# Peptides against a protein of PDB entry 2AZE: the designs that were tried, part 144

Target 1, 148 residues: chain A of PDB entry 2AZE
Amino acid sequence: AQECQNLEVERQRRLERIKQKQSQLQELILQQIAFKNLVQRNRHAEQQASRPPPPNSVIHLPFIIVNTSKKTVIDCSISNDKFEYLFNFDNTFEIHDDIEVLKRMGMACGLESGSCSAEDLKMARSLVPKALEPYVTEMAQGTVGGVF
Target 2, 101 residues: chain B of PDB entry 2AZE
Amino acid sequence: GRLEGLTQDLRQLQESEQQLDHLMNICTTQLRLLSEDTDSQRLAYVTCQDLRSIADPAEQMVMVIKAPPETQLQAVDSSENFQISLKSKQGPIDVFLCPEE

## One batch from the design tools (peptide; made by RFdiffusion4, then SolubleMPNN)

Design b1_p22_4_s1 (from b1_p22_4, 14 letters changed)
Fold by OpenDDE base, seed 3:
Structure b1_p22_4_s1 (fold): chain B 148 residues (1-148), chain C 101 residues (1-101), chain A 22 residues (1-22)
Amino acid sequence: as target 1 above (148 residues)
Amino acid sequence: as target 2 above (101 residues)
Amino acid sequence: DERKKKLAEMEKRANAQLARPL
């Protein structure tokens, strides 16, 4: 009856909300893994070098990357207080956030694409709290998406 | 019956959503801990070599933008206009290239 | 078109990042 129809509408609404939250959770997990893995990598590298890298040679998070062909001509206008920038290009460009950069660097262990080796998966699991390990495993297997 | 089944489904979905919320809270807590740890902040960096690995400066110009939180970025990419606009309300914006470029 | 969609997504992600604490 009408009551059942109302409940079915609510069911569908909840399913959609859960799907959205699953996506958000996966992104949060990837961010956590990427950040921790980056920190671990750099810590190890600095230990091996017995010193931190030169301050002008590193870019601390957060940041945004803009890339374009080296042939692209860029005109830049900057306000006196540097609160406003305007870039004009004569060709197309790409914008990437720092998380995407870390993913492409492999800092998320290939988990973002479900292309992690056993070793990558082990690393990924080691970088999250125990409560999140099962979900990391599901992400690696591509089994995330159903209701648990 | 149908009504009973739907009612049960809704209860199960509620429990599932609560579990998701819990896991998300764990994640956000971990990220907050990273932001509060000075050593982690010090080590949270990439190098120009890292950037070259994703966008080779031999072919691409790589511009880095460091802006205060809540900075507005607007982009236009059309045949008539290729533009990026940055507007900060909390401080100066820093834009630079890697020294190797 | 897909080009506009891609740009919109990039802009969305960039602004979202700028809103993050990390």
Scores: peptide ipSAE 0.272, ipTM 0.905, DockQ to the pose 0.771
Fold by OpenDDE base, seed 5:
Structure b1_p22_4_s1 (fold): chain B 148 residues (1-148), chain C 101 residues (1-101), chain A 22 residues (1-22)
Amino acid sequence: as target 1 above (148 residues)
Amino acid sequence: as target 2 above (101 residues)
Amino acid sequence: DERKKKLAEMEKRANAQLARPL
């Protein structure tokens, strides 16, 4: 009886760990797709352009975005060596990492929200190694969560 | 019996976890390859137009932060205090506004 | 409370991004 109880506890522990790893894997897949899709987009755009984009018109990864109302007053304190920044706002703000930006741009093909068309899914699959394609399919179908 | 059933379940879960680990290793490898590819790094950028698509500068001010790895970001968002703190240990932090500020 | 939760998530993602190699 005690042995069974111990194994049941371990079972639950493993299930939770698997769930966490599934979430991590999904995020890694989305990152990979988003990055590769972004690179592909930009490569294509530059190939069609007569000149490269102006240096000040692009923001290279990695980056963080902070946005707030244009009416928000911001006070900034910067250390002499620029190692420390302190921003004070008089109203609420939002923080976004580069991955979230890419997702909102559609670079993850809508896979992150289950809004993946057949064409989107095809693109997503093309941007991952073959071994990951089944998982991408499951993500698109919303069937991730089952035990392999 | 129950014990045998649980043991079997645990073995199956272990196999599933190993498969997940394998897939994660593939992903991390791919990401590493991207980080090591000069051409990919050169092309890994967004434009001002891209940022406008997520936060319209006509309504929102968009600030970009480029910081060295391991930089610490702390944020406070309450009715009494709205604050962002950045602390780097590996170099200077760069902050700039998008056009149409 | 929900606002605090949202902020915590935003901060978590930001710091995670700052910690990753790519």
Scores: peptide ipSAE 0.271, ipTM 0.906, DockQ to the pose 0.753; fails the geometry check
Fold by OpenDDE base, seed 1:
Structure b1_p22_4_s1 (fold): chain B 148 residues (1-148), chain C 101 residues (1-101), chain A 22 residues (1-22)
Amino acid sequence: as target 1 above (148 residues)
Amino acid sequence: as target 2 above (101 residues)
Amino acid sequence: DERKKKLAEMEKRANAQLARPL
């Protein structure tokens, strides 16, 4: 019947939306873990050093990273008010957001790639509210993606 | 029947989505707490050493961009054109190299 | 083109980051 067909279309729509939200939730969890882990690391480091790092030696979030070969020639034009920048490269470049940087630093405990040790998983769980712990476990096991 | 089954499925999916929304709200709240916590923000930094771990400055030049929210970034990477354009409406953009380079 | 796709993804992530409230 037409009604059943409509409901099947709606079902598929909802399934896709849920899948998208699952992906978004995973990313949010990773961000949370990465941020908290970074803060924890730095707090510990500063305590051990008994001082904060020099102001010009650190880069506060948020930021974007652009990297290219040291051999790449870069031409830069900047507006007078510094509202506009134009970079021209003679070779390829890469762009990374701060979250990606944190992931590569291991701040997400390898959860992003499902490569968590037992200790990594313990750390990850400790950095999220209790309600999120089951989902973190599922992420580590690679079992996320199923319908609730 | 088929109709009843589909109806039940949709109800279950709705409940599942509500659970997801709840979890996402928890995450969003936690992120807001991090953004509002002065100590957390003070400690939310990376070092040039951290950046070296992902892009060795011996081989790669690392450029850092700090821009106001809603800044537009456009990039072109082709054999004929390698370009990055930044445009802000809320303030100046800061671009610099890692000081330790 | 995989390279073009990769760039688009990087650009998307960068702009998303720039849009974050953090």
Scores: peptide ipSAE 0.288, ipTM 0.906, DockQ to the pose 0.717
Fold by OpenDDE base, seed 4:
Structure b1_p22_4_s1 (fold): chain B 148 residues (1-148), chain C 101 residues (1-101), chain A 22 residues (1-22)
Amino acid sequence: as target 1 above (148 residues)
Amino acid sequence: as target 2 above (101 residues)
Amino acid sequence: DERKKKLAEMEKRANAQLARPL
């Protein structure tokens, strides 16, 4: 009886760890898809334009975005070596990482919300190694969570 | 019995976790390859138009932060204080607005 | 409360990004 109880505790522990790893894997997959899709988009765009975009018109990864109302007053303090920044706002702000930006751009093909069209799913699958395709399919269907 | 069933479950969970670890290794490898590929890095960018899609510069100020790895970001958002602090240990931090603003 | 949670998540993601090799 005690042995069974111990094993049940261990079972639950492993299930939780697996759940955590599933979340991490999903995020990694989304990052991979988003990055590759972004690169592909830009490559195609540059080919169509027969030139790269102006250097000051693009932001290379990685980056962080902070947005706030244009009416927000911002005070900025910067160290001499620019190693430290302090921003003070008089109103609320939002922070987004580059992955969030890519997701909103559709670079993750709607996989992040399980809202993939057939074409989106096809694209997503094409941007990952074969071993990851089944997992991408599960993500698209919102069926991730089962033990495999 | 119950013991045998639980033992079986644990073995299956072990196999599942090993599979997850394998898949994660594949993903991390792919990401490393992307980071090491010069052409991919050259093409890994967004435009100001892209940023407008998430935060319209007509109404929102969009600040871009490019900081070295391991930079610490701290944020406070309350009625008494709205603050973002950045501390880098590996180099200078670059902050700018979209040129079209 | 929910606002603080959202901010914490944003901060977490931002710091995670800053920790990425890519």
Scores: peptide ipSAE 0.278, ipTM 0.905, DockQ to the pose 0.725

Design b1_p22_4_s4 (from b1_p22_4, 12 letters changed)
Fold by OpenDDE base, seed 1:
Structure b1_p22_4_s4 (fold): chain B 148 residues (1-148), chain C 101 residues (1-101), chain A 22 residues (1-22)
Amino acid sequence: as target 1 above (148 residues)
Amino acid sequence: as target 2 above (101 residues)
Amino acid sequence: SEIKERLKKMEERANAQLRRPL
């Protein structure tokens, strides 16, 4: 009885760990798709323009953004060496990392929210190694969560 | 019996976890390859137009932060205090705004 | 980068944002 109880505890532990890894894998897949799709978009755009964009017109990854109402008053303190910044706002703000920005740009093909068209899914599949395609399909269908 | 059933379940779960680990390794490898590819890194950028598409500058101010690795960011967002603190130990922090067009 | 910083400063002033050294 005690041995069975120990195994049941271990079973539950493994199930939880698998669930966590599934979430991590989904995020990794989304990152890969988003990055590759971004690179592909920019490559195509530069080819069509026959030149790269001006250096100061682009923001290379990694980055974060802070957005707030245009009416928000911001007080900014900066050290002489620019090693330290302090921003004080009189209203709420939002912080987003580059991955979230890419998702909102549609670079993850809507896979993150399960809003993939057939073409979006085709694009997503094309941006991952063959071994990951089945999982991408499962993500699009919202059927991820089962035990392999 | 019960013990045998649980033992088999654990083996199956182990196999499932190993499959997940394998897929994760594939993903991390692909991401590393992207980081090592010079052309990919050159093309890994967004524009202010991209940022405007997700946060309309007509209504929102968009601030971009480029900071060295290991830069500390602390944020407070409450009814009484709205603050962001940045501290770098490896170099200067670059902060700029996306203009409204 | 310099252009971006200059633009930032202009935008900050335009929006009456305060900038001070630590």
Scores: peptide ipSAE 0.026, ipTM 0.873, DockQ to the pose 0.028
Fold by OpenDDE base, seed 3:
Parts: sequence; C-alpha cells; structure tokens
Structure b1_p22_4_s4 (fold): chain B 148 residues (1-148), chain C 101 residues (1-101), chain A 22 residues (1-22)
Amino acid sequence: as target 1 above (148 residues)
Amino acid sequence: as target 2 above (101 residues)
Amino acid sequence: SEIKERLKKMEERANAQLRRPL
C-alpha cells in the first residue's frame, strides 16, 4: 500500500512535469517560427528596397516594450552610469517582451492562438524541422495535451 | 494488480517525456543556430511601424528598453503603486520612446 | 531635472533615428 502510494505521487509529479514541458515546447516552437519569419520578412523587404534600412532606424532583438496611456504621467530617474532606471507611473502600464511583440505582429502565424489559416499553417510548418511539423499541426488544431 | 499498473504507467510516462525532451532539444538547437547566424541576427529587428501596429502611439505611449543580459526588471502594478525598476550589472540600459505618427 | 533631460535627449536621438520604419 505504501509503495503504491509512493508511485502514485511520482506518477503525478511526472504528469505535471510533462505538462510543463509541453507548454515550454509550444513556446519554443512559437519563438522559432516567429524569429525565422521575422528574418525572412526583413530579408525580403531589404531585397525589395535594394538596401538595408538606415542604421538605428530599427530595433534589434532583444528588447522589452512598455506601453501606457499617453495621459499617464511618468517620472524617471536614471543613475549616472545608466545601470539603474526607476519609472513611476500614475496609472497602469503593460510590459511585453519581444516575443510577444512578434506574436502580435503575426510572425507566429496565428499559431499562438490557434487562429491559423491554411496559408498560415503552411508557413508555420515550413519554418520548423520536419520532426516538429506534427506538433505544429496539433497546436493549430488545439489538440495538444495528450501524453504521447 | 495496482502496483503493476502504476509501474507500467511510470514507464510509459518516461518514454513520453523522453520524446518531449527530444523535440525540445530540436527546438533549442534551431534557436541556437539562429542566434549564431550573423545574417539572421542582423535581420532580427522590428521597426517603429511594427510597434505602432501593436500599440498605437496615438493612444498609447510606447517605450522601448534595450538592456544587457540578466538585467533585473521589477514591476509593480497596483491601485496604489505603478513602478518599473531596472538594474543592470553588465552595462548601460538604453530606453527610448517609439515616435508618434 | 538633469536626469530627465538626459533621458529626453537620448529619446530624441533614438526617435529621430527610428522615425523611418525602414
């Protein structure tokens, strides 16, 4: 009885770990798709323009975005060496990492929300190794979650 | 029996986790390759237009933070306090606003 | 303040550079 109880605890632990890893894998896939898609987009754009964008006219990854209402009053204090920043807002703000920005840009092909068109899904599949294609398909269908 | 069933379940879960780990390894490898590719890194950028597409500066102020790795970010967003603190140990932090339309 | 002014200048420089999407 005690042995069975111990194994049940371990079983539950493993199930939870698998669930966490599934979430992590999905995020990694989205990141890969988003990055590759972004690079592809920019490469194409630069080719069409026959030149790269002006230096400093673009924001290279990685970055963080903070957005708030234009009416929000922001007080900022910066150390002399710029190693420390302190921002005080009088209203709520949002923080987004570069990955989330890419997702909202559509770089993840809508896979993050399961809103892929046929074309989006095709693009998504083309941006991952063959071994990951089935998982991408499952993500698009919202059928991820099973133990394989 | 119950013991045998649980034992079998654990073995199956182990196999499943191994497959999952394999897929994750593939993903991380691909990401590393992208990180190591000079051309890819050169092309890994967004524009202010991109940022405007997700947060219209007409309605929202958009601030961009470029910070060295392992920079500490602390944020408080409550009815009583709205604050962001940044602390870097590896270099200066760059903060700038996305221009309006 | 001096800090805010420095930040403002930095932002202005960055914004000037980033005004062009490409």
Scores: peptide ipSAE 0.024, ipTM 0.867, DockQ to the pose 0.034; fails the geometry check
Fold by OpenDDE base, seed 4:
Structure b1_p22_4_s4 (fold): chain B 148 residues (1-148), chain C 101 residues (1-101), chain A 22 residues (1-22)
Amino acid sequence: as target 1 above (148 residues)
Amino acid sequence: as target 2 above (101 residues)
Amino acid sequence: SEIKERLKKMEERANAQLRRPL
């Protein structure tokens, strides 16, 4: 019947929307864990050093990084007000946002790949509200994807 | 029948989506709290050593870009064109290099 | 710190060599 067909279309639409939201939620969780873990690391480090690092020796979030071979020739054009930058390279480059940097630093506890140790999982769980812990567990196991 | 089954499925999917929305709201709230906490923001930094672990300046030049919110970034990476364009609407962009040591 | 000094030097060098007005 037409009614059943309409409901099947709606079902598929909702499934797709849920899938999209699952991806968004996973990213939000990773960001939260990464940020909190970074803050915790730095707090501990500063406590051990008994002082903060020199201001110009650290890069505060947010930021992006661009890396290229040290042999790459770079030309940079900057507007007078520094609102516009144009970089020209003679070879390939890579761009990484701060979240990617944090992930590679291990700040997301390996959850980004669904590969973390028991200790990593424990840390990850400790950095999120209780309501998010089951989802963190699913991420660690790589079992996110089903409808719950 | 089929109709009843589909109806039940849709109800379950609605509940699942509501749960996801709730969890996302929790995450968004937590992130906002972090952004509003002065101490957290003070401690939200990486070091040059951290960046070297990602891209060693002995082999790679590491450029750091601090851009205001809503800054547009356009990048072209092809054999014919290697370019990055940054356009800010809210203020000046800061660019600096990460030292090797 | 030494890191700060080196970073500053690199920044100055970069500004001198790479920066051009649009």
Scores: peptide ipSAE 0.039, ipTM 0.872, DockQ to the pose 0.027
Fold by OpenDDE base, seed 2:
Structure b1_p22_4_s4 (fold): chain B 148 residues (1-148), chain C 101 residues (1-101), chain A 22 residues (1-22)
Amino acid sequence: as target 1 above (148 residues)
Amino acid sequence: as target 2 above (101 residues)
Amino acid sequence: SEIKERLKKMEERANAQLRRPL
């Protein structure tokens, strides 16, 4: 019946929306874990050193990095007020945001790829509210994707 | 028969979505708490050593961009053109290099 | 700081002749 067909369309729409929200939730969890883990690492390091690092030796979030070969020639144009930048490269480059950097640093405990050791998973769980722990476990196992 | 089944499925999907929304709200709250905590923000940094560990400056040049919120970034990466443009509306953009040593 | 000065010098060396105003 046409009514059933309409409901099937709605069902598919809802399934797609749920899938999108699952992805968003996973990213939010990863961000939370990465940030908290980073803060924890730095706090411990500063405590051990009994002082903070030199102000200009650290890069506070948020940031973006661009990397390219050391052989790459870069032409840079900057507006007078520094509101506008234009970079021209003679070769390929890569752009990474701070979250990606943190992931590569292991701050997300390998959860982003489902490659958590037992200790990594324990750390990840400890950095989220209790309500999120089951979801973190599912992420580590790669079992997130179905409707619960 | 089928109509009743579909109706039930839709209700179950709605409940699942509500659960996701709840969890997302929890995450959003946690992130807000982090952003509001001055000490956490003070400690939310990476070092040049961290950047060197993921992008070897012996082979790669690493440029750091600090830009105000809502800054527009456009990049072209093709065999014909390699370009990055940045346009800020809220303040000056800061760009600096990560040293190799 | 010393590291700031080093970074500044590196930036200057890196884009000395390649930097242009808009």
Scores: peptide ipSAE 0.042, ipTM 0.873, DockQ to the pose 0.026

Design b1_p22_5_s1 (from b1_p22_5 with T1A S11E T12R T20K S22K)
Fold by OpenDDE base, seed 4:
Structure b1_p22_5_s1 (fold): chain B 148 residues (1-148), chain C 101 residues (1-101), chain A 22 residues (1-22)
Amino acid sequence: as target 1 above (148 residues)
Amino acid sequence: as target 2 above (101 residues)
Amino acid sequence: ATTTHTFTITERGLDISSYKSK
């Protein structure tokens, strides 16, 4: 009885770990899709324009963004070496990393929310190695980890 | 019996985890390849227009932070204080605003 | 009440991809 109980505890532990790894894998897949899709978009755009965009007009990954109302007063204190920043806002703000930005741009093809059209899914599959395609399909269907 | 069943379950879970690890290795490899590809990195950018597209440009301003890895970001939220602090260990932090068109 | 959340910027992004102050 005690041995069985110990194994039950171990089972739960492993299930939780697997769940965490599933989340990590999904995020990695989304990052891969988003990055490749972004690169593809920009390559196409530059080809159409026959030139790259002005260097000061683009933001290379990685980056973080902070958005707030245009009316928000921001006070900024910066160390001499620019190693430390302190921002004070008089109103609410939001923080997003570049991955979140790419997702909201649609670069992950809606896979992050399970809102993929047939074309979105096709695009997503085309941006991952063959071994990952089944998992992408499961993500789109919301069936990842259904066995557990 | 119950013991045998649990033992079998654990073996199956181990196999599932190994499969996940394998897929994760594939993903990390692909991401590494992207990071090592000069052309891909050159093209790995967004525009201020992109940023404005996700944050209501009529109402929102967008600040961009480029910081080295391991930079600490602290957000403080209260009715009396809204604060962001950044502390880098590896180099200077660059902050700029996305201009409006 | 004051809420403090600390993130670490990595090459992969933030611990939490999005944060909204209240």
Scores: peptide ipSAE 0.397, ipTM 0.916, DockQ to the pose 0.834
Fold by OpenDDE base, seed 5:
Structure b1_p22_5_s1 (fold): chain B 148 residues (1-148), chain C 101 residues (1-101), chain A 22 residues (1-22)
Amino acid sequence: as target 1 above (148 residues)
Amino acid sequence: as target 2 above (101 residues)
Amino acid sequence: ATTTHTFTITERGLDISSYKSK
């Protein structure tokens, strides 16, 4: 009886851990797809242009963006060593990391929201190792969780 | 019995977790390989046009922050105070606007 | 009321992908 109770507790613990790992895996897959797709896009673009873009026209990963209305007044204070920044806004703002930016650019092929066309899914599958393709398919179909 | 059933369930869950761990290892390996590939890193960029596509500078300003890992970012929201604080431990932080803005 | 959110920038970006102030 006591052993069964212990095992039931462990069962629940493992189920929760699996759910967490599923979420982490999905994010890792999206990151991989987005990154590879971005690199592929840029490689093709540079080939077509026959030259790299101007240095000041590109932002290399990693980065974070802050966006707010152009009407927003921003005050900024910076430490002498630039280790510390303080921004004050008179209105709302948004913060996005590069991964979110890539998703919104469509670099994750809409897989993050399950809104991928047949072509999107084909692209997504082509950007991951074979072992991950079934999971990509499950993500697109919204059937993740069949592992247990 | 109940014990046998629970034991079997745990074994199955263990196998499922091992499969997930394997897939995660594949993913992390791929990401590390990408980070170690000079050409991939050279091509790992977005343009100001890309940022304009998700945050139109005609309506919004876009600030770009490049900070070292382990930098702390604090956001404060209130009717009286909208604030972002950045504190780095590993090096200087760069903040800029896209030149096209 | 004041709401404060603290994030850590990692080698993979923020520990959260997006934030919208209110």
Scores: peptide ipSAE 0.382, ipTM 0.916, DockQ to the pose 0.838
Fold by OpenDDE base, seed 3:
Structure b1_p22_5_s1 (fold): chain B 148 residues (1-148), chain C 101 residues (1-101), chain A 22 residues (1-22)
Amino acid sequence: as target 1 above (148 residues)
Amino acid sequence: as target 2 above (101 residues)
Amino acid sequence: ATTTHTFTITERGLDISSYKSK
């Protein structure tokens, strides 16, 4: 009886760990797709333009963005060494990392929400190693969650 | 019996986790390759137009934060206060508005 | 009511990719 109880606890622990790893894997896949797609886009654009964009017009990864209303008053204090910042807003704000930005740009092909067209899915599959393609397909179909 | 069933379940879960680990390793490797490729990193950028496309350009301002890894970001909000604090240990933080603004 | 959320900027972005203040 005690042995069975111990194994049941272990079973639950493993199930939870697997669930966490599934989420992590999905995020990693999305990151990979987004990054590769971004690079591909920019490479193509630069080739077509025969030159890179102006340096001040681009923001290299990694980055974080904070967006708020243009009407929001922001007070900022900065340490002398710029190691510390403090921002005070008089209204709401949003924070997004570069991954989220790329997702919203469509760089993850809508895979993050399971909203992939056939073309999007084709693109997504083309940007991952073959071993990951089945998982990408499952993500697109919203069928992730099964036990391998 | 019950014990045998549980034992079998654990074996199956172990196999499943091993498969996940394998896939994760593949994915992590791909990400490392991207980070180590100079050309890819050169091309890993967004434009201000990109940022404005996801944040209503008419209504929103976009602040960009370039911070070293392990920088701590604290967000505080209430009906009275909205704050963001940044604390870096590895180097200076750069904050700027979208250059095209 | 005050809400405090702490993030860590990692090599892969934020530990939580998005946040919206209330």
Scores: peptide ipSAE 0.391, ipTM 0.915, DockQ to the pose 0.832
Fold by OpenDDE base, seed 1:
Structure b1_p22_5_s1 (fold): chain B 148 residues (1-148), chain C 101 residues (1-101), chain A 22 residues (1-22)
Amino acid sequence: as target 1 above (148 residues)
Amino acid sequence: as target 2 above (101 residues)
Amino acid sequence: ATTTHTFTITERGLDISSYKSK
């Protein structure tokens, strides 16, 4: 009947929305873990050094990076007000935001690939509120969304 | 019947979505707290060594871009050229290179 | 043969966290 058809459409819509929210939640969790882990690392490092690093020796979040071969020739044009930049490369380049950088640094404990060690999983769990721990476990096991 | 089954499914999906919303709220709250914590923000940094660690430091150079929110980044690639264009609306953009070790 | 990707820098980073030119 028409009512059943309407509900089936609604069911599919909700399933898709849930799937999207699951992806968003996973990313948020990874961001939280990566950020807290970074802060923890730096806090420990500064404690060991008994001082913070020189102000101009670190890059604070947020940032974007561009990496390319050292052999790549780069031409840059900058507007007078520095509102506009134009870079020309003679070879390939990569762009990464800070979140991706943190992931590659291992700050997300390998959870982003769902293949973290037991120690990494323990660390990841310790960096989220208790309510999120079960979901972190599901991410590590690759079982997120299995109920749908 | 089928109607009852679909109704039950929708109720279950609603509960699942509510659980997700709850978890997302917790997570966004945590991120907000981190962003508002002065000490956390002070410690939210990487080094040039960190940046080089994600690539081959012997072969790669790393350029850092600090740009205001809503800045547009356009990447163009072709056989003719590779290009990055930055356009800010809120203020100046800062670009610098990580020095070689 | 030319490909163009436009990103917006947001509070959460880029809408696409990584890009590799080809």
Scores: peptide ipSAE 0.392, ipTM 0.915, DockQ to the pose 0.826

